# Ledger of designs, part 34: peptides against a protein of PDB entry 5H65

Target 1, 294 residues: chain A of PDB entry 5H65
Amino acid sequence: QYLERTPLCAILKQKAPQQYRIRAKLRSYKPRRLFQSVKLHCPKCHLLQEVPHEGDLDIIFQDGATKTPDVKLQNTSLYDSKIWTTKNQKGRKVAVHFVKNNGILPLSNECLLLIEGGTLSEICKLSNKFNSVIPVRSGHEDLELLDLSAPFLIQGTIHHYGCKQCSSLRSIQNLNSLVDKTSWIPSSVAEALGIVPLQYVFVMTFTLDDGTGVLEAYLMDSDKFFQIPASEVLMDDDLQKSVDMIMDMFCPPGIKIDAYPWLECFIKSYNVTNGTDNQICYQIFDTTVAEDVI

## One batch from the design tools (peptide; aimed at target 1 E50 V203 M204 D244)

Design b2_p11_4_s2 (made by RFdiffusion4, then SolubleMPNN; from b2_p11_4, 5 letters changed)
Fold by OpenDDE base, seed 1:
Structure b2_p11_4_s2 (fold): chain B 294 residues (1-294), chain A 11 residues (1-11)
Amino acid sequence: as target 1 above (294 residues)
Amino acid sequence: PPTYSTRQRSR
């Protein structure tokens, strides 16, 4: 459906919910730093979470590395196990379990590794060589996912996270339910292990000004607004630069707002009730950055 | 001043 352009002053007077097409300047936005704008979102409980930093993961994996792999859980029908002992004074045990497809070890580019006792650095090294890596620990009867505070699946530089609230974790042997043990689709792995996958999203607040009025619009988007996946941006310098360039283009630093470009986008209004306070809020939707018109 | 156009996404 076609929406006519509506001035902000008119929008600000109307009740919610409604949809609008606007033409406005981006006066400012928050947060300013990209890493602060990327969040994890649960599609079920809708909780927004921070993406764990490298330091956070280091702690989790370091703690996991203090645990000794259970010999009884090695070399099952699902996986072949290899154990390493580090040469450091601690003599840390690291177990790598190579998941088999119908009893056969797949090629490296199709292989899922279960890592027990590995550091973040070691895990990352393995994820660069093999298709997928799952950090695990020895449970009572089976291997289990290490911690939902860490990725449940690492593929290259992509970290896949699960929702602690909505997930009901199942043991590693449930991967047997997967018919295809070569592609290791994140959603399939998550389903097998009882994980509700979190979604990477850009979360920003835009202050929009068209000269008739000013309003704040909320942006929550995974990959459409910037045409860049939020899931990849944190690990790709070029993608980060691209997002920064787009934001600098919309909100150029060092110049007056009168010289700012116009931004056309769609916003929707909605009601928010907090106790006795009623507020109308706005969200950007169905908007993709396109070519500029001069 | 220039206008950076956006397009409506298809659902």
Scores: peptide ipSAE 0.120, ipTM 0.795, DockQ to the pose 0.027
OpenDDE base, seeds 2, 3, 4, 5: peptide ipSAE 0.165, 0.102, 0.127, 0.117; ipTM 0.814, 0.779, 0.804, 0.782; seeds 2, 4 fail the geometry check

Design b2_p11_4_s3 (made by RFdiffusion4, then SolubleMPNN; from b2_p11_4, 5 letters changed)
Fold by OpenDDE base, seed 1:
Structure b2_p11_4_s3 (fold): chain B 294 residues (1-294), chain A 11 residues (1-11)
Amino acid sequence: as target 1 above (294 residues)
Amino acid sequence: PPTYSTRSYSR
């Protein structure tokens, strides 16, 4: 819908909720570090979570690697199993389960691996060679997802996470419900295993100034604002550079705000109540970065 | 070289 441009000074005097079109400069933003702005968001409970760091994952997988795979759960109709014993770490057992499609092993580029007892490094190496990897553990009657604190699915460099609060995990044999066992779409895998997938989002606070007033606007967006997927940015140096360049263009360091570019944005106001305190907050929406030739 | 700005869009 079409909205007339409204000066910030006028917006600041109005009650919420309302939608506005504004023209303002980005005085500042937070957080300044890109990795701090990327979060995981649950579409059901709306909880925001930090993306686990490599160190966190190392701990989880190291712990998992101390547990011996259950021989009784190897080589089912769903998967063929291979076991390796490491030469170090007192002979750690690693199981790789190759998921079959109608009893036939798929090609490597279509194959899903279930990894039991692997380290982060080993898992990442396998994910580079095969289409998809799921970290698993031996349950009582079936293989199970290892831990929702770790990715439930790794495809290339992309880590897919699930919500601990909203997920009701099902055993690995539920992958049988998937008709196509070659594409391994994350949402389909999640559904089969009872996982509510988390969404990567950029989370930032913009301080906007149009010369008439100043307000803070919240940005939560997955791939529309920067036209860059939040799910890929942490693992891609070029994408990181692009985001940094964009922010530097909007808020150039070392120069006065008078020289900053004007940004055209949609913002919406909303009420936030905390006890007796009532506050009006603002959120950026339906706004994207555009390339201009000047 | 390209210059980045923002623009509003309708869904």
Scores: peptide ipSAE 0.184, ipTM 0.824, DockQ to the pose 0.026
OpenDDE base, seeds 2, 3, 4, 5: peptide ipSAE 0.037, 0.035, 0.047, 0.038; ipTM 0.678, 0.717, 0.719, 0.676; seed 3 fails the geometry check

Design b2_p11_4_s4 (made by RFdiffusion4, then SolubleMPNN; from b2_p11_4, 3 letters changed)
Fold by OpenDDE base, seed 4:
Structure b2_p11_4_s4 (fold): chain B 294 residues (1-294), chain A 11 residues (1-11)
Amino acid sequence: as target 1 above (294 residues)
Amino acid sequence: SLTYSSRLRSR
């Protein structure tokens, strides 16, 4: 699309909603820490949530580990079950259910595991060895998802979360509806289990300055702005470094703003009502970090 | 002094 470049001073005088093309410098941004900028977003209710910390997950899985797997729910047409008893003082029982494809166990790289009673560490280890892991618990008549406060699906280092508000959970046997029981596409798994998947997003506020004016623009983006998936960045040091490098390029430390790069982007204005106050806010859209030669 | 070129672009 094409929009004529508009100076910030002119934009600041105009009513919302409107779309603009701007050229400005990034005076500052918040939050400064990358891990604070990654959040979970529901595409239906639009709630923003923090990504659960390891400590939060530890508690959830520890609680789950206090429950004994129900023998009646083991070894169904959908999955084969194996039980382990830990060697610790508690003798914790862990159930691993290997989901079958048409009655046949798939290869490890295509296998979905359902885990009862596993710790976070154990679950993560298994997710690295096998294609996918779902933490589950024994329900009344079927296995069920353990807790929406924890990932409903773990694939490698990626934790997939669901919206508690919008999801209506169904039992694990609903995975039978999936024709392909090898790829385990997160959206398909979510659909089968009645989960509205949350989306990882970068959430940041940019303070933009073009010399004529200053405004704050909101950034909410999953994978287009940085050309880096928000879903992967928290667990990948190289991706984290890349984002940090980009932001340092936009806001070089130790030098004055006069030396900062000019940034071209789209912003849209919108109205926000807070009590009696009508506020105009701005959001960055349809903008990508350029692959400029350095 | 070093001045950087544009590092963002509109799609």
Scores: peptide ipSAE 0.100, ipTM 0.738, DockQ to the pose 0.026
OpenDDE base, seeds 1, 2, 3, 5: peptide ipSAE 0.037, 0.023, 0.024, 0.043; ipTM 0.664, 0.618, 0.652, 0.643; seed 5 fails the geometry check

Design b2_p11_5 (made by RFdiffusion4)
Pose (drawn by RFdiffusion4):
Structure b2_p11_5 (pose): chain A 289 residues (1-273, 279-294), chain P 11 residues (1-11)
Amino acid sequence: QYLERTPLCAILKQKAPQQYRIRAKLRSYKPRRLFQSVKLHCPKCHLLQEVPHEGDLDIIFQDGATKTPDVKLQNTSLYDSKIWTTKNQKGRKVAVHFVKNNGILPLSNECLLLIEGGTLSEICKLSNKFNSVIPVRSGHEDLELLDLSAPFLIQGTIHHYGCKQCSSLRSIQNLNSLVDKTSWIPSSVAEALGIVPLQYVFVMTFTLDDGTGVLEAYLMDSDKFFQIPASEVLMDDDLQKSVDMIMDMFCPPGIKIDAYPWLECFIKSYNVTQICYQIFDTTVAEDVI
Amino acid sequence: SDLTKQMKALL
């Protein structure tokens, strides 16, 4: 009834901060390599960070495999422990600690594992069969998180990361403070270990064109715009294909802008200290499947 | 803002 759209030339003449409903074509976008759009964002210090690569994580887990699990930290009231020996793996030993709920191991889909000396591949397989996995190492007096450079919790396809600057790391026995040992809410796990969780976000720069003007608008969201979770997309081939197809739909390579579909959206202007623009309250996924 | 500068730098 009262749906009206503001041309871009009118927006460029106005001062910030304001909000606009617009319709424009996506002339171009960055990043050209879409995997680079997935960033980690700390809600406490507002720093943006790259997600560690497989090679980065492999280095950490292989380095963890050189250390011997400490027998003194095995079989507590919090967890049962089991050590596996290996062959042709530089004498590697793998410790898996099964976390108990009131002195009883829960079902595998509710059971959290702590693992010393495991590979990324093994941890991912364990994450399918069990509730979740925390990479750990034998500290002086207790098990401790392996490294904040690696995920503090792997749950399903989501690798949860914490902020190195904002976190004050606590040892594993502090998991006793969790209300139960079956729900394993990632924010609750992070709080018990003194970790400030990072948030996954899609970060992209859109060049919008409606024929009256041109404008650069940022995309920064976790799951609204694509209806695809940023927290899951790097570990899910189907979700990656969906992002590829949506961006190919709005901005196909090689063909002209005349043939592109329109992008209906809101944008907000704001002062940086020059005026910048950002998409908000917008989804392409409701009308596109 | 600092966040916006970071976003621009990363991309």

Design b2_p11_5_s1 (made by RFdiffusion4, then SolubleMPNN; from b2_p11_5, 6 letters changed)
Fold by OpenDDE base, seed 3:
Structure b2_p11_5_s1 (fold): chain B 294 residues (1-294), chain A 11 residues (1-11)
Amino acid sequence: as target 1 above (294 residues)
Amino acid sequence: SSLAQQISQLL
């Protein structure tokens, strides 16, 4: 789409909703910490949620580990089950269910594991060797997802979360509906289990200044703005450094704004009502930061 | 099972 560049002073005088192309300097941004800018977004109810911390997950998995796996739920047509006693002093029972593809155990790189009683550390280690891991618990008649406060699916270093509000969980046997039991596409797994998957997003507020005016614009973006997936950034130091470098480039510390590069982006205005107060807000959209900022 | 052996190394 083509839009002519509009100065901020003109935008600030106009009613919403409208779309604009702007050229401005990034005076400041918040939050300053990258980990604080990564959120989970529900595409259905649009709720923003915090990404759970390791401590939160540890509690969930520790609680799950106190439960005894139900022997009657082991070894179904869908999966083969084994029980381990951990090597640690606690001697926990861990049930691992290897999901079969048409009755055949797949190779590790194609295998989905269902885990009862595993710690976060153990689960993460397994996810690096197997295709995917789902934390589960013994339900009344079937295995069930452990908790939507924890990942419903872990693939490598990627933790996939579901919306508690919008999901209507189904039992593990619903994975039988998947035609492909080798790739374990997160959206397909989610659909089978009645999960509305959450999307990782960067959530930031930019203060933009073009010399004619100043406005705050909201950024909510998953992978376009930085050309870096929000879903991967928390687990990859190099990606984190890249984002930091980009932000430092646009908003370099220790120098005056006059020396800042120009940022070209699209923003849209929209009306927000809070009680009796009406305000116009702005959101960045359809924008990718360029490598060369001059 | 080779898969089970791999798990034994991780748990």
Scores: peptide ipSAE 0.162, ipTM 0.864, DockQ to the pose 0.013
OpenDDE base, seeds 1, 2, 4, 5: peptide ipSAE 0.157, 0.161, 0.156, 0.154; ipTM 0.861, 0.863, 0.861, 0.861

Design b2_p11_5_s2 (made by RFdiffusion4, then SolubleMPNN; from b2_p11_5, 7 letters changed)
Fold by OpenDDE base, seed 2:
Structure b2_p11_5_s2 (fold): chain B 294 residues (1-294), chain A 11 residues (1-11)
Amino acid sequence: as target 1 above (294 residues)
Amino acid sequence: SQLAQQIREHL
């Protein structure tokens, strides 16, 4: 909807909730580091979580690798299984289950791998060669997702995570419900396995100044603001550089604010109650800065 | 299988 531009001084005097169109300079922003601004958001419970670090994943997969694959769960109608023994001192067993499409093994680019006992490094290598990888473990009667603290699905360099709070995990055989066993759409996989997928989001606080007033606005956005997916930015140096360039353009270091470019955006006000204090907060919405940068 | 051979290269 069309909104007329409102000066910040006028906005600061109004009660929430309201929507505004503004033109302001980005005085400052937090966090300054991109990796700190990328979070995981649950669309159901709205919890924000940190993206797991490589070290965290290493631990999870190392723990998983201590478990021996159950031979009773190998070679079902859904998948064919192969077992490898590593040559390292641990001699761990790694099971790879190749998911079949209508009883037929697909090509690598269409094949979903279920991995037991793989390291992060091994899984990442495989995810670049095959369509997708799901880390799994042997359950009582079926394979199960290893841990929601790790990705439930890895496609190339993209790690898909699920919400521990909202998910009710189902066994791997529920993948049979998928009609398409070639593209492995993350949302479909999640639904089949009872997973509520988390969304990658940029989470930032902007200090905006239009010369009439100053306010802080919260940004939570997945792909619209920068026209860069939050899900991809951590694994792509070029995308990281692009975001950094955008932020440096709006908030150039070592330059006075008078020389900053103007940012046009939409903000909405909302009420937050912290104990006895009622505060009006602001959130950026429906804003794309990439169009203004070009 | 061809797929299994591809796995062996990464384990």
Scores: peptide ipSAE 0.156, ipTM 0.875, DockQ to the pose 0.013
OpenDDE base, seeds 1, 3, 4, 5: peptide ipSAE 0.153, 0.154, 0.155, 0.153; ipTM 0.872, 0.874, 0.876, 0.875

Design b2_p11_5_s3 (made by RFdiffusion4, then SolubleMPNN; from b2_p11_5, 4 letters changed)
Fold by OpenDDE base, seed 3:
Structure b2_p11_5_s3 (fold): chain B 294 residues (1-294), chain A 11 residues (1-11)
Amino acid sequence: as target 1 above (294 residues)
Amino acid sequence: SALAQQIKALL
């Protein structure tokens, strides 16, 4: 779709909704800290949520670790179970359930673990050795997901979260419906368990200036704008540095705006009603920043 | 189980 470049002064006079192509300088942006710009977005209810902090997860898993695994739920057709007593002073009971593929235990790189009573640290260590980890608890008749405030699936360093509002949780035996029990596709796992998966997104506000006017535009993007997945950036120092470099390029500290590079992007306008007040807002869309921007 | 032994080492 081709759009003519429109100056900001002209855009500011137009009614919404409309789409525009613009060329402007990034005068400023917020939040300044990358970690604050990464959020979780529900594709169904569109609620934005904070990514849980390590401390939040620690509390959830500590609470889970106070529960005793139900012996009646061990060793089903779906999984083989092992129980350990930890070496720590508390002597926690930890149950790990190895999900089988057609009755056969898979290799570690294909194996999904269900874990009861594990700490965040232990779970993270396991996720680096096995394909995936699901924190679970003993329900009345089956294992169940521990808590949607924690990841429902951990793959390597990626934590997959579900929407509490939109999800209707089902018991762990529903994983039997998955034909492929080797790759453990997050969307498939979510569907089987009745989870609406949340999407990692960058959420930022850009103040754009093209010399004719100033416009504030909202950015909500998962992987296009930076060409970096929001789902991976929090756990990868190199990706964080890359995002920081991009932002520093467009908005270099200690330099006057006259020397800033031009940013070309698409924006759409939309109407927002706040009580009796109507305003026009702007959102960046379908935009990828280029490294060779001058 | 080899898998179980790996878990034990990590806990």
Scores: peptide ipSAE 0.170, ipTM 0.858, DockQ to the pose 0.013
OpenDDE base, seeds 1, 2, 4, 5: peptide ipSAE 0.160, 0.156, 0.155, 0.153; ipTM 0.855, 0.854, 0.852, 0.853

Design b2_p11_5_s4 (made by RFdiffusion4, then SolubleMPNN; from b2_p11_5, 6 letters changed)
Fold by OpenDDE base, seed 1:
Structure b2_p11_5_s4 (fold): chain B 294 residues (1-294), chain A 11 residues (1-11)
Amino acid sequence: as target 1 above (294 residues)
Amino acid sequence: SSLAEQIRAHL
């Protein structure tokens, strides 16, 4: 796309919706902490929600671990099951179900594990040794996803979440419908289980100033703006450092705005109405700022 | 419900 640059003073006078190319300085941004800027977004209902914290997940998995795996659901055509009992006073039972490909156990790097009764720590350890992990529980007739408030799929360090509002969960045996039981593509797994996957997004508010005017623009982006996936940044210190570096470059602390670099980006205006109050808002789109940094 | 409202609620 190509647009002529428009000064902010002109933009501020125009009706929405419109698209603009601008050149402005990043006076300030919110939130200042990176972890607060990473959210989950539903592509269907468009709800934003927080990424669950480890503490939240601990509670969910602890609760799941209080339930005893149903012996009747072990060792199906889809998976082979092993059960361990912990040595603690509670005698926690952990069931691991190894999903088979056409009746054959695959190699670890192609194997999906279904875990029942595991802790977050145990699940994370297993996710580093096997292709993927799904936290599950015993349903009435089949294994089921444990809880959509926890990841429905863990691949390495990436936690895949589903939308509680839009998902209509299906039992684990629906994984049989997958032709490929080796790569375990998150979208395919989600579809089989009736899950609408959530998307990791950076959500920030930028205050932009080009000397002619000042406006606030929202950023909601998954991987274009920083050229860093929002889905990976929370689990990678180097990626976090890179994002911080980019933000410090455009909004350097301790110096005057006159010395700030210019940011070129695209913004779109849109109307927001509540009752009798009409407001024009702005959103950054189709913008990459890290091409020369990353 | 609007994008702006959702963003503000999470910032």
Scores: peptide ipSAE 0.060, ipTM 0.685, DockQ to the pose 0.650
OpenDDE base, seeds 2, 3, 4, 5: peptide ipSAE 0.054, 0.052, 0.054, 0.058; ipTM 0.680, 0.807, 0.778, 0.783

Design b2_p11_6 (made by RFdiffusion4)
Pose (drawn by RFdiffusion4):
Structure b2_p11_6 (pose): chain A 289 residues (1-273, 279-294), chain P 11 residues (1-11)
Amino acid sequence: QYLERTPLCAILKQKAPQQYRIRAKLRSYKPRRLFQSVKLHCPKCHLLQEVPHEGDLDIIFQDGATKTPDVKLQNTSLYDSKIWTTKNQKGRKVAVHFVKNNGILPLSNECLLLIEGGTLSEICKLSNKFNSVIPVRSGHEDLELLDLSAPFLIQGTIHHYGCKQCSSLRSIQNLNSLVDKTSWIPSSVAEALGIVPLQYVFVMTFTLDDGTGVLEAYLMDSDKFFQIPASEVLMDDDLQKSVDMIMDMFCPPGIKIDAYPWLECFIKSYNVTQICYQIFDTTVAEDVI
Amino acid sequence: SLTEQMKTLLS
């Protein structure tokens, strides 16, 4: 009834901060390599960070495999422990600690594992069969998180990361403070270990063109615009294909802008200290499947 | 700022 759209030339003449409903074509976008759009964002210090690569994580887990699990930290009231020996793996030993709920191991889909000396591949397989996995190492008096450079919790396809600057790391026994040992809410796990969780976000720069003007608008969201979770997309081939197709739909390479579909959205203007623009309250996924 | 960070990362 009262759906009206503001031309870009009118927006460029106005001061910030304001909000606009617009319709424009996506002339171009960054990043050209879409995997680079997935960033980690700390809600406490507002820093943006890259997600560690497989090679980065492999280095950490292989380095963890050189250390011997400490027998003194095995079989507590919090967890049962099991050590596996290996062959042709530089004498590697793998410790898996099964976390108990009130002195009893829960079902595998509710059971959290702590693992010393495991590979990324093994941890990913364990995450399918069990609730979740925390990479750990034998500290002086207790098990401790392997490294904040690696995920503090792998749950399903989500690798949860913490902020190195904002976190004050606590040892594993502090998991006793969790209300139960079956739900394993990632924020609750992070709080018990003194970790400030990072948030996954898609970060992209859109160049919008409606024929009256041109404008650069940022995309920064976790799951609204695509209806694809940023937290799952790097570990899910189908979600990656969906992002590829949506961006190919709005901005197909090689063909002209005349043939592109329109992008209906809101944008907000704001002062940085020049005026910048950002997409908000917008989804392409409701009308596109 | 956050905006400066986004710009740097995407450049």

Design b2_p11_6_s1 (made by RFdiffusion4, then SolubleMPNN; from b2_p11_6, 5 letters changed)
Fold by OpenDDE base, seed 3:
Structure b2_p11_6_s1 (fold): chain B 294 residues (1-294), chain A 11 residues (1-11)
Amino acid sequence: as target 1 above (294 residues)
Amino acid sequence: SLADQISELLS
């Protein structure tokens, strides 16, 4: 699609909804801290949620670790089970279920673990050696996902979350429906378990100024704007630095706005009602920041 | 083995 550049002063006078191409300077943005800008978004109900903190996860997994694995649920056609008693003073019972592929135990790099009673630290360590980890608990008749407040799937350093509002959880045996039990595609796992997966997104507000006017534009983007996945940035220092560098480039600290580079982007306007108050808002879309900016 | 790897991590 092609749009001619429109000055902000003209945009501010027009009714919504419309799409625009603009050239403006990023006067400021919020939140300033990257960690505060990363959210979870449901593609179905569109609710934005905070990414759980380690402390939140610790509580969930600690509570799960107080439960005793049900012996009747161990060693099914889907998985082989092993039980450990930790050597710490708590002496927790930890059950690890190795999901089989057509009755055969796969290699570690293609193996999905179902873990019952593990701590966050233990789960994270396992996720670095095995393909994937699902925190589970003993249900009445089957293993079940532990808690949607925690990741339903951990792959390496990536935590996959599901929407509590939109998900209708099914038991672990529904993983049998997966033809490929080696790649463990998050969307496939989610589908099998009745989970609506949440999407990591960058959520920021940009104050844009082109010299003719000033407007605030909302940014909600997963991986296009920075060309960096929001799903990976929290666990990768280099990616965090990259995002910070990009933002510092557009908003150099200690420098006047006159020296700021120009940002080329697309924005769309839309109407928002807040009680009896009608407001036009703006959202950035289909925009990738260039490496070289003038 | 897979079990050995787990044992090492949980020890």
Scores: peptide ipSAE 0.134, ipTM 0.859, DockQ to the pose 0.014
OpenDDE base, seeds 1, 2, 4, 5: peptide ipSAE 0.132, 0.132, 0.127, 0.130; ipTM 0.857, 0.858, 0.856, 0.856

Design b2_p11_6_s2 (made by RFdiffusion4, then SolubleMPNN; from b2_p11_6, 6 letters changed)
Fold by OpenDDE base, seed 4:
Structure b2_p11_6_s2 (fold): chain B 294 residues (1-294), chain A 11 residues (1-11)
Amino acid sequence: as target 1 above (294 residues)
Amino acid sequence: SIYDQIRELLS
């Protein structure tokens, strides 16, 4: 809500916790590289973790591909199954399970695929044609999610991850609980499978200077600050460019800070104890970068 | 068919 603007020099003298509205210049920020600023955050345990790299996923899916699909788990009321043997030298078996809606196969743009034994490349290709893809493996009595270290759901170019700490995985047949088997809302899928979904967030540290003082503020935001989803930025060059443009606007390289635009934002202070050291930290919240830079 | 497309993708 409404807060009066407070100079940084005054804020630096006050005890935490408090909320402030500030107007300051972005002297510097870190990390400088966008890909380093995107993290996964658990809303339950609040753990921050890195977004898995392609190489990490390749290993996981390669390992999964070494296991043979169980024939007994094919063609259930939930899904129709098709198995292929790759034409490469390895002759790998890949099972694709097409999830049905009330016993009927939906259109490709509404269809969820369960992939068993697929590579990252294959899975990504399939995700471009179908609504969603879930990497799975054959369990004892049912298909199961392959690995929480990999996406539990892939929709287009978006990889949805789950928290290993907070999730209690359930078998694939629990997707039967979903009334709508066409939209495949990530949260609904996660709930059905016992997954606590992780959230993509921008994580940055801003050094703010309003001429009266200098303050470091932490930014953790999913889609409000840049008005760009953190979940999409890694896979979209245009979005990356947009973020870069915004940051360059507020912190232009080769330009003196006196010429920097003013950034208006909300920050909250909080206490952090590190052993015997008690310090006050600051976090940016409820802030959207203004289009009109004053 | 869609199956053919998948087969090609997996080839």
Scores: peptide ipSAE 0.163, ipTM 0.862, DockQ to the pose 0.014
OpenDDE base, seeds 1, 2, 3, 5: peptide ipSAE 0.140, 0.147, 0.150, 0.143; ipTM 0.853, 0.855, 0.862, 0.854

